# Designs tried in a protein design run: peptides against a protein of PDB entry 7UQJ. Part 156

Target 1, 160 residues: chain A of PDB entry 7UQJ
Amino acid sequence: PELYQNFNITPPRGVLFHGPPGTGKTLMARALAASCSSDERKITFFMRKGADILSKWVGEAERQLRLLFEEAKKHQPSIIFFDEIDGLAPVRSSKQEQIHASIVSTLLALMDGMDNRGQVIVIGATNRPDAVDPALRRPGRFDREFYFPLPDVKARFKIL

## One batch from the design tools (peptide; made by RFdiffusion4, then SolubleMPNN)

Design b2_p18_2_s2 (from b2_p18_2, 10 letters changed)
Fold by OpenDDE base, seed 4:
Structure b2_p18_2_s2 (fold): chain B 160 residues (1-160), chain C 160 residues (1-160), chain D 160 residues (1-160), chain A 18 residues (1-18)
Amino acid sequence: as target 1 above (160 residues)
Amino acid sequence: as target 1 above (160 residues)
Amino acid sequence: as target 1 above (160 residues)
Amino acid sequence: MYEEIMRELLELARLVGE
């Protein structure tokens, strides 16, 4: 908080971790949560899978997202980690447009509704950044992106 | 292969990675694949999610498993990584017994049918080892288990 | 053993993994333990946290270290992994000098007392290599060091 | 660097396994 205030930097509300599966996106999110936590200031880490939110909460996914963000706000400072966020917020052109459109719209609204003063960071992880609705990748949402390359298999090949 | 041949060591057919979500099980499997690959000997890394095999291939999951193992055998040396293997091969006592029983039986047969000379290693990752059919955890299948603990967030606090 | 004899290379008794938190140091240590284990030769993996040894065993930390090394020797081949080793063996200049000095001295003696033929490897992980007593980083102790960079530090710098 | 680390780690792993 204070660091962002001092530099007039809008704290990123959302960070997108993208890269091939098993490149440590989830591990990094947990590591970030761990590193940002202090004895005085425990960060609450919420983890959800995009597909699980869609499948487990058919017809209530929007409500569950709202509850998640409210709970994260209640337990500030917090990190919400969405694993496989492309499963939660696929591109609007997807054939399952109606169900996904409402969930995406809700997630957009929840991210937009996070005040700059909120100590809630949202991390989305995906193997397919292009499968995430571009609206989520705009400023004030997942406005920072980190590519997780495969641990340089090519580089290890030269080593072995 | 040669290392196992030289030492008369039966290569483990299957390795189970278990531990809380986001502890790097998938990253480890990729790191192992990368580590075992040389310039002369590229290991082919196959990755599947247990739930994806079950959901995408309703009624063809057994065939897809067979094709996967055949492809892995064709591209030896290879690693088959099943992420969330508990989603593919849940405990037989699950209420979805019929669909899961056939898939489990197929996976068991495929693992048992891997000749000791096969350069195919199967890695299963789960957050719930007890949700994996115990038959898969027997010798000649997932006979090695590795626990991935949470990076202890508490201990990092004393380091910062 | 034999490979080190053939190359006249003193087998590293200790390996230091250093780098930012959550870069996969612990993950790598487990991967190594897994990769070194065979059906005929299971490597016993001991994991301890530096701070846990200090905090849980106040007044017995030296004894617990001795017991750990004896157990590791009894269960050869073995890996002892110290997560957050800087919490166990901080730089001597730390204000907790008396308690840490004895533990460091004990760990030094235990590492020095490992015969070159011992199939016990010690892996220390730290986020702060400079917080580890330099005496531990000498030849015959943690004499190999591996830096685990943050995945895409350049991308993180745009976040920070 | 990650490669070199992994190489040495694999060598270590091999050396422990041997």
Scores: peptide ipSAE 0.000, ipTM 0.348, DockQ to the pose 0.221; fails the geometry check
Fold by OpenDDE base, seed 3:
Structure b2_p18_2_s2 (fold): chain B 160 residues (1-160), chain C 160 residues (1-160), chain D 160 residues (1-160), chain A 18 residues (1-18)
Amino acid sequence: as target 1 above (160 residues)
Amino acid sequence: as target 1 above (160 residues)
Amino acid sequence: as target 1 above (160 residues)
Amino acid sequence: MYEEIMRELLELARLVGE
């Protein structure tokens, strides 16, 4: 009797895509959304830029994050993709970026508040993983990291 | 005698490219500009982001739109490409976006004021066609819509 | 006796990549960084957007440019890539963009202050080379220019 | 065109790397 160990693959709450810009992070996030969408199970893909949440929603950014997570939960299974997440969640120790401390705290709370059984994956993309608040890179948040290397010259010549 | 019905293809005043980000909408708009430019007829390509018109030109956005359309008419044949047009022309019914009502009205008037014989094509790109004011999607404005699907996983592996 | 004329190829201080957006300028700048990084010699790649330096660092933009060049010099061999450099260094004659005159002057001074022997390459990318201050396009600054044409329709269909 | 640009850029980068 082959004990198929039900690998309770608790889907990671958060995945960090890091690597230089134009390395296909956004493209991969979308490929994941597309490949995990079957005819039977459509994944809803939410995309936001970190800088857009700060610039478009001055004073409402926290509320917009809450609404985004509520909407993603309502439309589960879903992917929330934050492009340029270093713009949303800068390192707290940077004095110039402390204005965003409340937004970072809200994002932390929203990621922590997701049920482990929730079919909501959060993907953060950054070119500067070290500019992302280390608290976001802890277990239960962006606990998986994928490096997107620059394609070699040969790979680029196929794209160009 | 094959009656070649002269399909008076009145060139659409506006084309809406919609689909997820990174699906090549901007790339396609540029391909159109390049492919329609011959040695005999250079097409002038104007590109603006919806959010940039709002953020860079607070109080001058209407004037900048007018100047853009005048410049495009002066340099015809031309393409005006609005990337992220949902940032420029949000749905009027959204209470949070009502501040942009004057800008939307200006864009509507500019699209309506183009002679059908003008060699100015307006391309709007959005990831959220439903966030675009329905008035912009009416005949004589963005009356043609092209969906840009996500490339499948196989197509992406050719791009990466 | 083959007089290998020591072409004192003074490495250009600056290279301007110009061409329509989505033509692979950023991709090429990154290919350079990757291809010139061997196991023996890692090139440090610094990337900034012109608009980001203006928007994120109001009043500190000059200092941030200085710090960037100092950091690049400290981590030589290095590439500084300015994406959307027309946002950083607009033409001085444009009345609307005169607010950036100090930032442009700082960038000019930083490029002029680089030793010709320094292993720091500056790559500027723009969609509007004519919107870049002509002073930046002079010898010893962005003195080499590379045009990135739109891929033809066939090339685009391979990328899409 | 891209091959030529890449070649020139690779040469430039080699010159900075030496």
Scores: peptide ipSAE 0.000, ipTM 0.260, DockQ to the pose 0.334; fails the geometry check
Fold by OpenDDE base, seed 2:
Structure b2_p18_2_s2 (fold): chain B 160 residues (1-160), chain C 160 residues (1-160), chain D 160 residues (1-160), chain A 18 residues (1-18)
Amino acid sequence: as target 1 above (160 residues)
Amino acid sequence: as target 1 above (160 residues)
Amino acid sequence: as target 1 above (160 residues)
Amino acid sequence: MYEEIMRELLELARLVGE
């Protein structure tokens, strides 16, 4: 009985894009959404901004997150892109504790509740990865991180 | 006396990039900054986010803007890129009047105070050009506007 | 008499940007347009979408292409960017033969009719370079090709 | 590779600007 070790490279449930602003994090997330779309499998791309979810939907932010994840699951394969995720899920020890704690807890629960077989990828973009709650950066959540360097000043000189 | 009509095509002091999110406004601004850099003339690129200036530096936002423009002038030729400029300079008629009015007034004064010969270009990016104070969109300020369309929904289906 | 071999690197009349969707082809084209603009020589950027020219202007697409190239020549130095050029100039052997053949023929003639000294660059972007008529990829047309990779399949496997 | 593409494109851009 050949143990085909299905290296089930479980697609990371969550990917954190981090790097200086305008390094193409949002563009890359869109490009990934694009590139995973085949003619047979159109990937639905959901984009939200962390600060917008927190500021526009104070008291409903949890419900909006739940609806977003449900919509993404209904339209799988899908990508949820959170731009400025440090604005959505700041480190728990920051002074604006309680409202942030509930939204973070909801996002954690939604990411944990994604069945490994769900064709939903979550991409978080931040300019400050250290400002994101470490609980979101654990395995099964944003467990892969990609640094978007500034195109090297020399690479900028070479790219320009 | 030959009236050399110096068509002083005053290089626009300010350019407004507008269009849906993730259409590459920030990346274009970086690309412009870098493209104007020659080996002999390195253009310094300054990037700020409108919401960050407003939220992090309440009461110091005016000082931070002044410092930014001074630094840009010291490092000319330079580009100042304001991402999400609608977050920095919303339309004055919105209810959060006073703090927004002072920052807008400071930005207006800084743009007006740029000598026409100053090698400082200001680029503002927004997803909502109509949310930017019309005073910023006047001649000598953000007097050129560039629309960044969504890659068409079919291009989004082909790009996504 | 020193034969300065003017390596007349004839700037390519046409550049094909190809790669998966959302890899920044359109953004790069705009960045190039911007980079070629000096204070003394402002480059005019014309953007069209291949599918739009074909769908909106059935029967007038040829005229619209002619007008576009004339306008670009009038505003030289200029860049014409065709997004989704595979939608404008599909391979001739595809079943929608006759209407596509005339538009392709017109685009070929317009690219061939650009004097080598004309400061007009044509950039075509596609997600499917093999879907572009090979006649457009010949010398004097889209004779340079740039692949916009997906952020590496390993980065995709690391991101996805 | 992106840097190389951008470099070549900018060299092309310079050549057309010139």
Scores: peptide ipSAE 0.000, ipTM 0.346, DockQ to the pose 0.252; fails the geometry check

Design b2_p18_2_s2 (from b2_p18_2, 10 letters changed)
Fold by OpenDDE base, seed 5:
Structure b2_p18_2_s2 (fold): chain B 160 residues (1-160), chain C 160 residues (1-160), chain D 160 residues (1-160), chain A 18 residues (1-18)
Amino acid sequence: as target 1 above (160 residues)
Amino acid sequence: as target 1 above (160 residues)
Amino acid sequence: as target 1 above (160 residues)
Amino acid sequence: MYEEIMRELLELARLVGE
């Protein structure tokens, strides 16, 4: 928090973690949520899978996204982590376009509607950044991306 | 290998990583694979999603599992990582029982058929250990379980 | 620490984080330092910029490096993080070779002189791994490397 | 708990590597 105030940098609303599966995207998001949480200032961590939003909330996905963002705002400071966000907002493929387009549009509106003063951070994780709708990757949304490379043999030992 | 020989402990054929999503199960499995890999001894890491085995290999899932285990044995030392293994081997629910039962039975047979001298480790990751068929959690299969807790403030730091 | 003793794995003396500027190298190093720190075992995190060592400590850089390593050893377990280490240990370019060569030689000697039993980890971060003296990238020094690919701009800030 | 898990996992990893 204080770091952003000192640098006059607009705090990122959205962060995209991308890289091969099992490179620690979700772990990093949780570790971040944890590291930002002190005994005085607990960060609330909300996690959703993109595929779960599409499959479990058929016809209510937009409402569930709205509720998630309201709950995150209510419990700020908070992190919303979308695992497999490419499952939520796939690049428009012809067959199921309308349902996906509505969900994507809702997520866009929710990310745009986050007050820059709100202590809500959205992290999306994907193995396929190019499968995420480019509209989500624009400034004010998931406009910061972290690539999580495959740990090579040497790299792995240093993280443990 | 040598440690298990010295303690007369049957080396675990399978390890179950369980815990909330994004607690680093897949990252840990990859980190383990890399940590065990030296320039002289490369560990081959095979990764499959349980849901992918069920959905992408409809009618060939058993064959693909057999091929995976044969390939892992051919490229030993190796790790087979099943992400979301509860998707591969769900506890028998009444409706789609036959297909799941055949896949589970194949995985059981493959794990039982692993020569204890084989340098193949199977890691299963799940968020729902109770949704994994109990037959997979018996000695000689996924008989070691690691709980990946939510990083609280203290645990946050050790995973990074 | 105990992890390395149990595995008979030579603890890495040095870790090179490389990748484009702001890919979270410094943040990851801080997160690692924090992550390894429990209430019972605080990790002391020392941070220096390579360019600062060259520019601020003209004629005393070698002494300051020695003091840094002694302080890190005194406060072990500790992490020494060199941000912009390519500024400290540039590949020998003709004009200012002598000063840089002495500093590099001192850093090499300090990394070589770290007892493998010492709980001091050195992390170097660079945007230019090829600009780091290859002698630093050898086994027993910065012998493990992590690539931090270009994030799109905003992900850097969420780890802070 | 993570340290214990990591210790056990690294122990497993060593056991695989060996």
Scores: peptide ipSAE 0.000, ipTM 0.387, DockQ to the pose 0.284; fails the geometry check

Design b2_p18_2_s3 (from b2_p18_2, 11 letters changed)
Fold by OpenDDE base, seed 2:
Structure b2_p18_2_s3 (fold): chain B 160 residues (1-160), chain C 160 residues (1-160), chain D 160 residues (1-160), chain A 18 residues (1-18)
Amino acid sequence: as target 1 above (160 residues)
Amino acid sequence: as target 1 above (160 residues)
Amino acid sequence: as target 1 above (160 residues)
Amino acid sequence: DYDAILEELRELARLVGE
């Protein structure tokens, strides 16, 4: 994708944005998509909330993920942004283990199935990186992590 | 609060941030809080999600709002930020009218009860300003509205 | 500039972004330009590297700065972004004092010459705010400063 | 800090867009 090409950076398959709520994770993802789009090369931006995929599509979440990745590939160069990804792939807890395991497995397979030359970047945003399945945070998946700190008290003073 | 004081502006009681998801409404609220804090004058920032107040505190939402405003007043100068305020004070639709009416009425009373000299700013963020009760969008409440556009496709071209 | 007008805020003439390399200063400047452009009001974004202006235009740097500001004024509302501004306006050190003094003086004059109603914002990015001439960091110039903290160590490598 | 920056940047961007 263009940002990485413009910066001479190998595009990651996945990037995790983490930090407190309202630290501009989603904005940054959109800004990246915007900044990487030129007149010559438009980037398609796909946004989904992790919780919405789980709640709206019980039993079809895997299919919806596949369709999303297929659509992103069809419209490449593209960015897939998962807001609240901790809602989509929570750490394996005993009570709903099977459904979550299937969704996580599907997401893993979709990320692993992207060729290194793929013009598709996946960005996950979370307030709780510790709540994201460690399998997603491995090389070839969300192998890049960016902390979005709170606007520091001192930075505050200078924006005024 | 300080931003408005520093700019010689009468602080609004309420500000509505509206625009598509991930346009940095929450970030802007935090940066405002940050920017308004000086070394000499720290601003206290209170953040709540509208949906969380409705869902976690069914029957206590009014009390939680009162406590929030009391705490904000105690720690003035302060900013109260409601993320997803369309979840807290939706347009009065027939199905859940009584509970929503009480919450909206409480929020209205709390905003109206702030003295014009109040060192408390209320910021509401929504993706759907049309889903916010019009009573909240009146003078003395959320009487200032700021649109957070998508990083425009056209702006993309000039950032490159 | 629109955001300040919409917030009833006097537009700063200049904003300094500072923080370690790869903290997204340049990205943020681009995202700003994108977010400030609406369908109705397109913002023109001018990007220059400080080191490029010094190195490419020895003896013409002052003229290039004037032309840049004239073009920005002609295409207002506009943003001028100086990446690596510590390269353009280093702290006055003895060895190259005359050339740097002229460039700094020109930039100061250009920033001071912008009317308070000017629809031109100047953003400077640096990894070393201590290396920027203090004269640029005065009221009416780069009078606002924003710290870009290190993204977590692994994140750093991917923003860069 | 990044948020404050993004926000101030949005503020700047809005200021420029006006």
Scores: peptide ipSAE 0.006, ipTM 0.394, DockQ to the pose 0.319; fails the geometry check
Fold by OpenDDE base, seed 3:
Order: C-alpha cells, then sequence, then structure tokens
Structure b2_p18_2_s3 (fold): chain B 160 residues (1-160), chain C 160 residues (1-160), chain D 160 residues (1-160), chain A 18 residues (1-18)
C-alpha cells in the first residue's frame, strides 16, 4: 500500500501477459502468486482458461465470471489468472457474436467494479494481444502489459 | 559424443516434463533449447502440441510425426518438444481408438529408430503423466522424467 | 548429497543468468525454484534486486546480504536470486567506489563461505555480464553462466 | 531433490550442448 502511494502509481487492477506460447506467462503468474504469499498472508490463486469459460458454461459464462470475481473478493488477497484470455474476450470484429459481446461487457463491468481497495489482481495471458478486445486494455483494466519473448534459441546457456 | 562414452550414460533420447499446468514445462524446454545453442552450434527447436497433431492432421498424424522427426534429424542438433503429449499418445486403455494406437506405435518406432548418434532430443510435456502410454516411458524413449511442481503456495517466495 | 558424491560434481554455488532485458532470466529462476520444490521438499526462493540493496540499505547493505544468506541457510533448500546483480556488484573499475568494493567483498565472502553441503543456490541475473565483477565469476562463485539472448527471429522455431 | 533436479537439468543441458 504505502509504496504505491509514494510513487503515485495506481496499483494495476489488471496485467496483460502477452507473448508466444510457452514463454512462461502462466508460470510467472503462479510465481507471482507464490511470491506474494506469506505464512501470514496467503494469496489465493484462481486460474481459468478463456476457452473453457466459453465451452464449459454455455449460457452461464457471465454468471461464472461473476462467481469467480466474488470468490476472489471473498478470498482476498487473490489473483485471477485468465489463461488464453483472447478465447474469452476476442475482438468484437463480427456483429454476429452477441455471446462474446455479453461476456466481454461482463468482464469489463467486473474489472471496473473492482474497488481500488480490493486486493484482487487480474492477470490475462495471451499469445495474441491484438485479438484481445481493446476495451480490456484501457486504464483501470489490463492497463499494464508484459511481453514474454521467446527465449532466444541463441541463448548460449553455456552451462559451462 | 565423447562425454557420453566416458560416463557410460546412455544419452536420453526422450525427457518427460510432467506437472500441473503453468509450472514452466514449455518454458524450460525452450530455455534448454536456447541454452544449448551456440553461435557455432545452433539447436533447432521444433514445438508441437499433441492435440494439434490429432486435430489438424486427421489421417495424416503418423506421416506428420515422421516428417517432424526427419526434419529434426536434417536440422540436428535439434529438440522436438511435444506440448501436452498426453493428447498425442494417450494410454491405450480403450480397445476402440485404433487411430490413437497407430499414432502411439509410430511415435514409439520413431523414438526407437533415433540413432544413438543422433543429436535429437525429444521432450514431452504433460499435466497427466499417467495418461501417457507407459510404452513411451520405457528406457530408450522418455526414460527421464522431470517433475514440475506447482510453485508451492508455501514456497516462501519471500520477495522481501 | 549422495548424487553429488557419486558424480564428483561440485554443486554450483552460483549461476549467472545473462542476456538482454526481457529474455526470461527472472522467469527461469522462478521456474527452477518451482520445479525443484516438491511436497516433501519446499525450496525457499529469495529475490533481491541489486539496485535495491544499494539504495534501500545505505550503510547496511553488507549486513542485509549477511542476513539474506543466513535466512537462506536457515530455510534450506533455498535459492537466492539477485536480479540486476550488476547493480550490486559492479566492476571495481573506479578507485572511488569504496562502498561497492565492500559490498562485493561481502558477497564474495558469503559465496566462498557457503558449505558445499549447504542446499543454497545463488542465481545472479544481469543484462551486462561485463559489468559484473570478474571475482564473482570465478570457480566456486558464479561458475556457471547462462546466456539468455533476444529471441533470434531467425531461430527456426518451425512451429510447423 | 533440488540439487538432483538442477544436476539433471545441468546434465541435460551439457548433454545437449556438447
Amino acid sequence: as target 1 above (160 residues)
Amino acid sequence: as target 1 above (160 residues)
Amino acid sequence: as target 1 above (160 residues)
Amino acid sequence: DYDAILEELRELARLVGE
């Protein structure tokens, strides 16, 4: 808390991890959750795959998102990690995907409704940041982006 | 070459990375590929998702596996990384999956056919090691297993 | 213990991860910590930024390093990860940096004082390996170096 | 375990690098 106040840095409500598959986005999110968990203050880590929310909960995806955010708030401090978030909130390119539009609006509302005092961090991971609805990438939502480059094949891990 | 002869260590033809999702299996495989690439000796990294081989190449999965191993041999030293290998080579438990049985037998034959002198390493990653055909986990195939545990919530990542 | 004795491999006291920013050095260190933690054997991961040790603990940096190593030893098996280690242990090039020289000598002494039986691994990460004091890169200290290059666009990650 | 995993990873990397 105090460190954020001193630097006038609004604590990010949402962080977008983007980069090629297998660059450690999910690992970093888990490592962050673990790193912020002390014996006194365990962080609850919620993981959901974007495609799973759409496919497993046909017609209930919005309700499941609400329940997820409520559960995260109940178990604060918490991290909500959306793996493959582009599968949850694709760019609204086609007029016909009313279902996707409803899920995106629900996620927007849930992110906007997070009290600044809520100890809930949302991490979205994607291989395709341009496939994520730009509305999610605005201030107060996924307002920080971290690029996870491929570990270069030229990485001479000289394990000498 | 010479170091393998001196230690009587059969170079692992295959390595199984297993552990919960987002524990860094794919990242480690990429990092290993990167680490072993020098300016003089570039390692070629081939990545395939098990489910993608089944779904994208209906009836050609065996051929695509053969082509993958041939390409890896042509571009040696190389790493073949199978992400979600349980999707490629599930346990043969049900009598009905002839297609899966054929893919598994092809993968077994390709792993057995790797010349000990071949600078091709196969890494399989799975969240469900028990869902991988035990024949793939035998000596000369995925004969080394690395567990990728969840970063334990109790792992005091005291980022103090 | 027994595995080290059988292979006559001196357990590395220190590993240097070097490469451009954003190449996954910190991610790899966290992944290693995570991969090495089992249910039976939790690895404690300590993370410090080199610049933070200098800036936060003016005149106490040596004491904080000692406390860090003592805490790591108390919670073994453990990893001490120094992010931006060049900020902690710059090359002694200028005669005027007595404070840096004292911190470097303390870190050298702490790394030299690690019992070979101590299950404490030190990982240093830097973008500038040539800015790290060569004394830290000697045998028994950061004796293994891993290069994390920028993802070479020409790295034929043929994700076919 | 950690030492063993790190050693195995090192061996693996050595095996791939040499």
Scores: peptide ipSAE 0.006, ipTM 0.410, DockQ to the pose 0.171; fails the geometry check
Fold by OpenDDE base, seed 1:
Structure b2_p18_2_s3 (fold): chain B 160 residues (1-160), chain C 160 residues (1-160), chain D 160 residues (1-160), chain A 18 residues (1-18)
Amino acid sequence: as target 1 above (160 residues)
Amino acid sequence: as target 1 above (160 residues)
Amino acid sequence: as target 1 above (160 residues)
Amino acid sequence: DYDAILEELRELARLVGE
């Protein structure tokens, strides 16, 4: 925080993990939460699937996003992990359902409304960064992007 | 290709990865794509979830399957990976919704319509091969089956 | 079994795997199935997702649960693995749909109805043990709880 | 490099936490 403030740098509010499915994005987000969590500093990890927010919360998705961010702030330091964020915030099209537009707009507003001093990291995971609304990939939102390459075949055989 | 032609063997059009979830079927399909891809020969990897095709494309699923196969053919050599294919093509029952029957029929037709010379591999992944419509498991379709055993506990403890 | 009977100890009918998603709960449940399976003693592994039971089996979920437990008993020794069990058996609230209440009640009854001599292990996996109906976490049900910590970053890098 | 990504993420998490 102080470092970013001193240099007048907007701290990254959102981190986009992108790369093929099964590259361990979810695993990394969780490893991050575990590695940053100590007995002295427990990191609260919130996980949501993008598609699940749309399907489970039809007409309530915006409210659930608000509640999620409020809860994350209440339990800071915290990580909000959106798995399959491209399912939640697809690229805006003229054919996009108003529901998706509303949810994306809510997520944008929530990310913009984060106090730069908040100890809340938002991690979005996608297999298709180009399917994520470009508005989410702007500074102050998902402004850090990490590519998760496919592990080499050898690394995968160690996982299998 | 030539080997199969010389022996008058129908090349496997479809490969069924079956085994428990989290056994790395998706990871293996992607590892195959990566391992078969060189700088000289890039393999295009198409991935779809069976359940997502049904839910996201209500009334358009058949068309989306057609488009997928066309795109895969256009970008050959390619892999079409259906994750959770049992969700797309459940065993036919008298109680099966007409929508499922139509989608399965479309997938069957698309697999049958693949040119034996096409550099398109279809990989279906399921946790329940017996829940996959037997029509998909016939020669010229998913006629190769690979069991993904659970990694041994030791391998898993390296994953855990 | 005999050990529990000899000591008049109620054998754990259910094991709750809890911990962050991607911590390998599903992987562990399956590793257990594989490790306990020998050529002489094949363990039958039944897997269901909590949310899928609700969505795929609207109005039939209770029957499907009954059939699952019957099938597991028929194929003993067996493991019934409920992935995302918090999706099947969320904490009872005054706002909870009657459908959820019925399904939870059915699962409770099925777990209670298990013969202590049955070679059926029920594993529930959740990322939120506190979102699981406390009735499921009582003795004779999911009375053993195993926390799946996030693998250390090093362990995860071997997975990634 | 996943190690580099994780180190950077840890540093980011530290910086957000300070």
Scores: peptide ipSAE 0.008, ipTM 0.301, DockQ to the pose 0.319; fails the geometry check

Design b2_p18_2_s3 (from b2_p18_2, 11 letters changed)
Fold by OpenDDE base, seed 5:
Structure b2_p18_2_s3 (fold): chain B 160 residues (1-160), chain C 160 residues (1-160), chain D 160 residues (1-160), chain A 18 residues (1-18)
Amino acid sequence: as target 1 above (160 residues)
Amino acid sequence: as target 1 above (160 residues)
Amino acid sequence: as target 1 above (160 residues)
Amino acid sequence: DYDAILEELRELARLVGE
């Protein structure tokens, strides 16, 4: 809180981690959750996979998202991590449009409804940032993006 | 090669990375591939997801595994990384037993058939090491195991 | 502990991660810290930015380094991660020499003073390994170096 | 290098405190 107050930076409600598979997006989110968790201030980390929300909760995905955000708010400070968020919030142009559109709309509303004073951060991870609905990438939602490049094959870990 | 010769340690053909989701198993495998790759000695990194080999190559999974190992051998030094290997080589007790049994048998044979002189390492990652067929966890296969714990919530990342 | 004992390798007191920006040096350090922390053995991860130690602690940087190493020793097993360590330990040839020289000298002394039995690892990350004082790159200090290359487009990560 | 990978895995494992 205090660091954000001093720099006049609105705490990002949402952060998009994007990059190839296995670049450590999920690990970084967990490491961030761990790093932000002190003895005095425990961060509650909620992890969901985008595809799992659609497949496990067919017809209840909106309700599950609401419950997730309510639980995150109840246990604040919290991080909600959506792995494979492109599976949850695909670009609106696909024929499975109506179900996905309602889930995207719900996620948008939940992110917009997070009070600026709520200590809930949402991290979305994707391998395909262009497959994420552009509405989610607007200010007040996933308004920060971090690219996770492949560790290049040429990294000579010279253990001398 | 030389370090193994001196210490009478059979180079592990396979390494099992196990631990909770998002503990950096895939990242570590990529980082290892990167670190082992020098300008003079490029490591070729092959990544496969266990579930994808089963789902995308229904009836051809054995052939795809053979092709993968042949390609890895052709491009040695190589790392074959199986993410979610429990999806590829589940414990033999499931009713879909025959197809899984043949895939496991093929993977076992491919790992056993790796000449000790071959610069091909196999890394398997799982969240459920007990869901991996114990035959894969024997010497000459995934004979080394590395646990990737959750960054515990209590990991005092004291950014003092 | 046991793995170090079996291989007669002195645990590196310091590891230098070097490579272009965004190659995952910081991510890897966090991943390592996360992977090192088990339920039974929690690693305490201390992260500092080299430039921050100079800028935030003008005139107290030496004391802050001492306190950091004391705290790391107190909370061992520990990792001290210096991001942008070239900002902390620049090559001695710059006109701001005296202040930087004393900080470098302090860091050298702290790394040399780590008992080989102390479970404190220091990881330094830089984009410019040649900007790090060569004295830090000697045995018993940052004696292991890991290169993090840019994912060159030509890295044949054939995900076939 | 199989040795380099294993050595790196071993060093990573050592760094990991296993």
Scores: peptide ipSAE 0.000, ipTM 0.382, DockQ to the pose 0.072; fails the geometry check

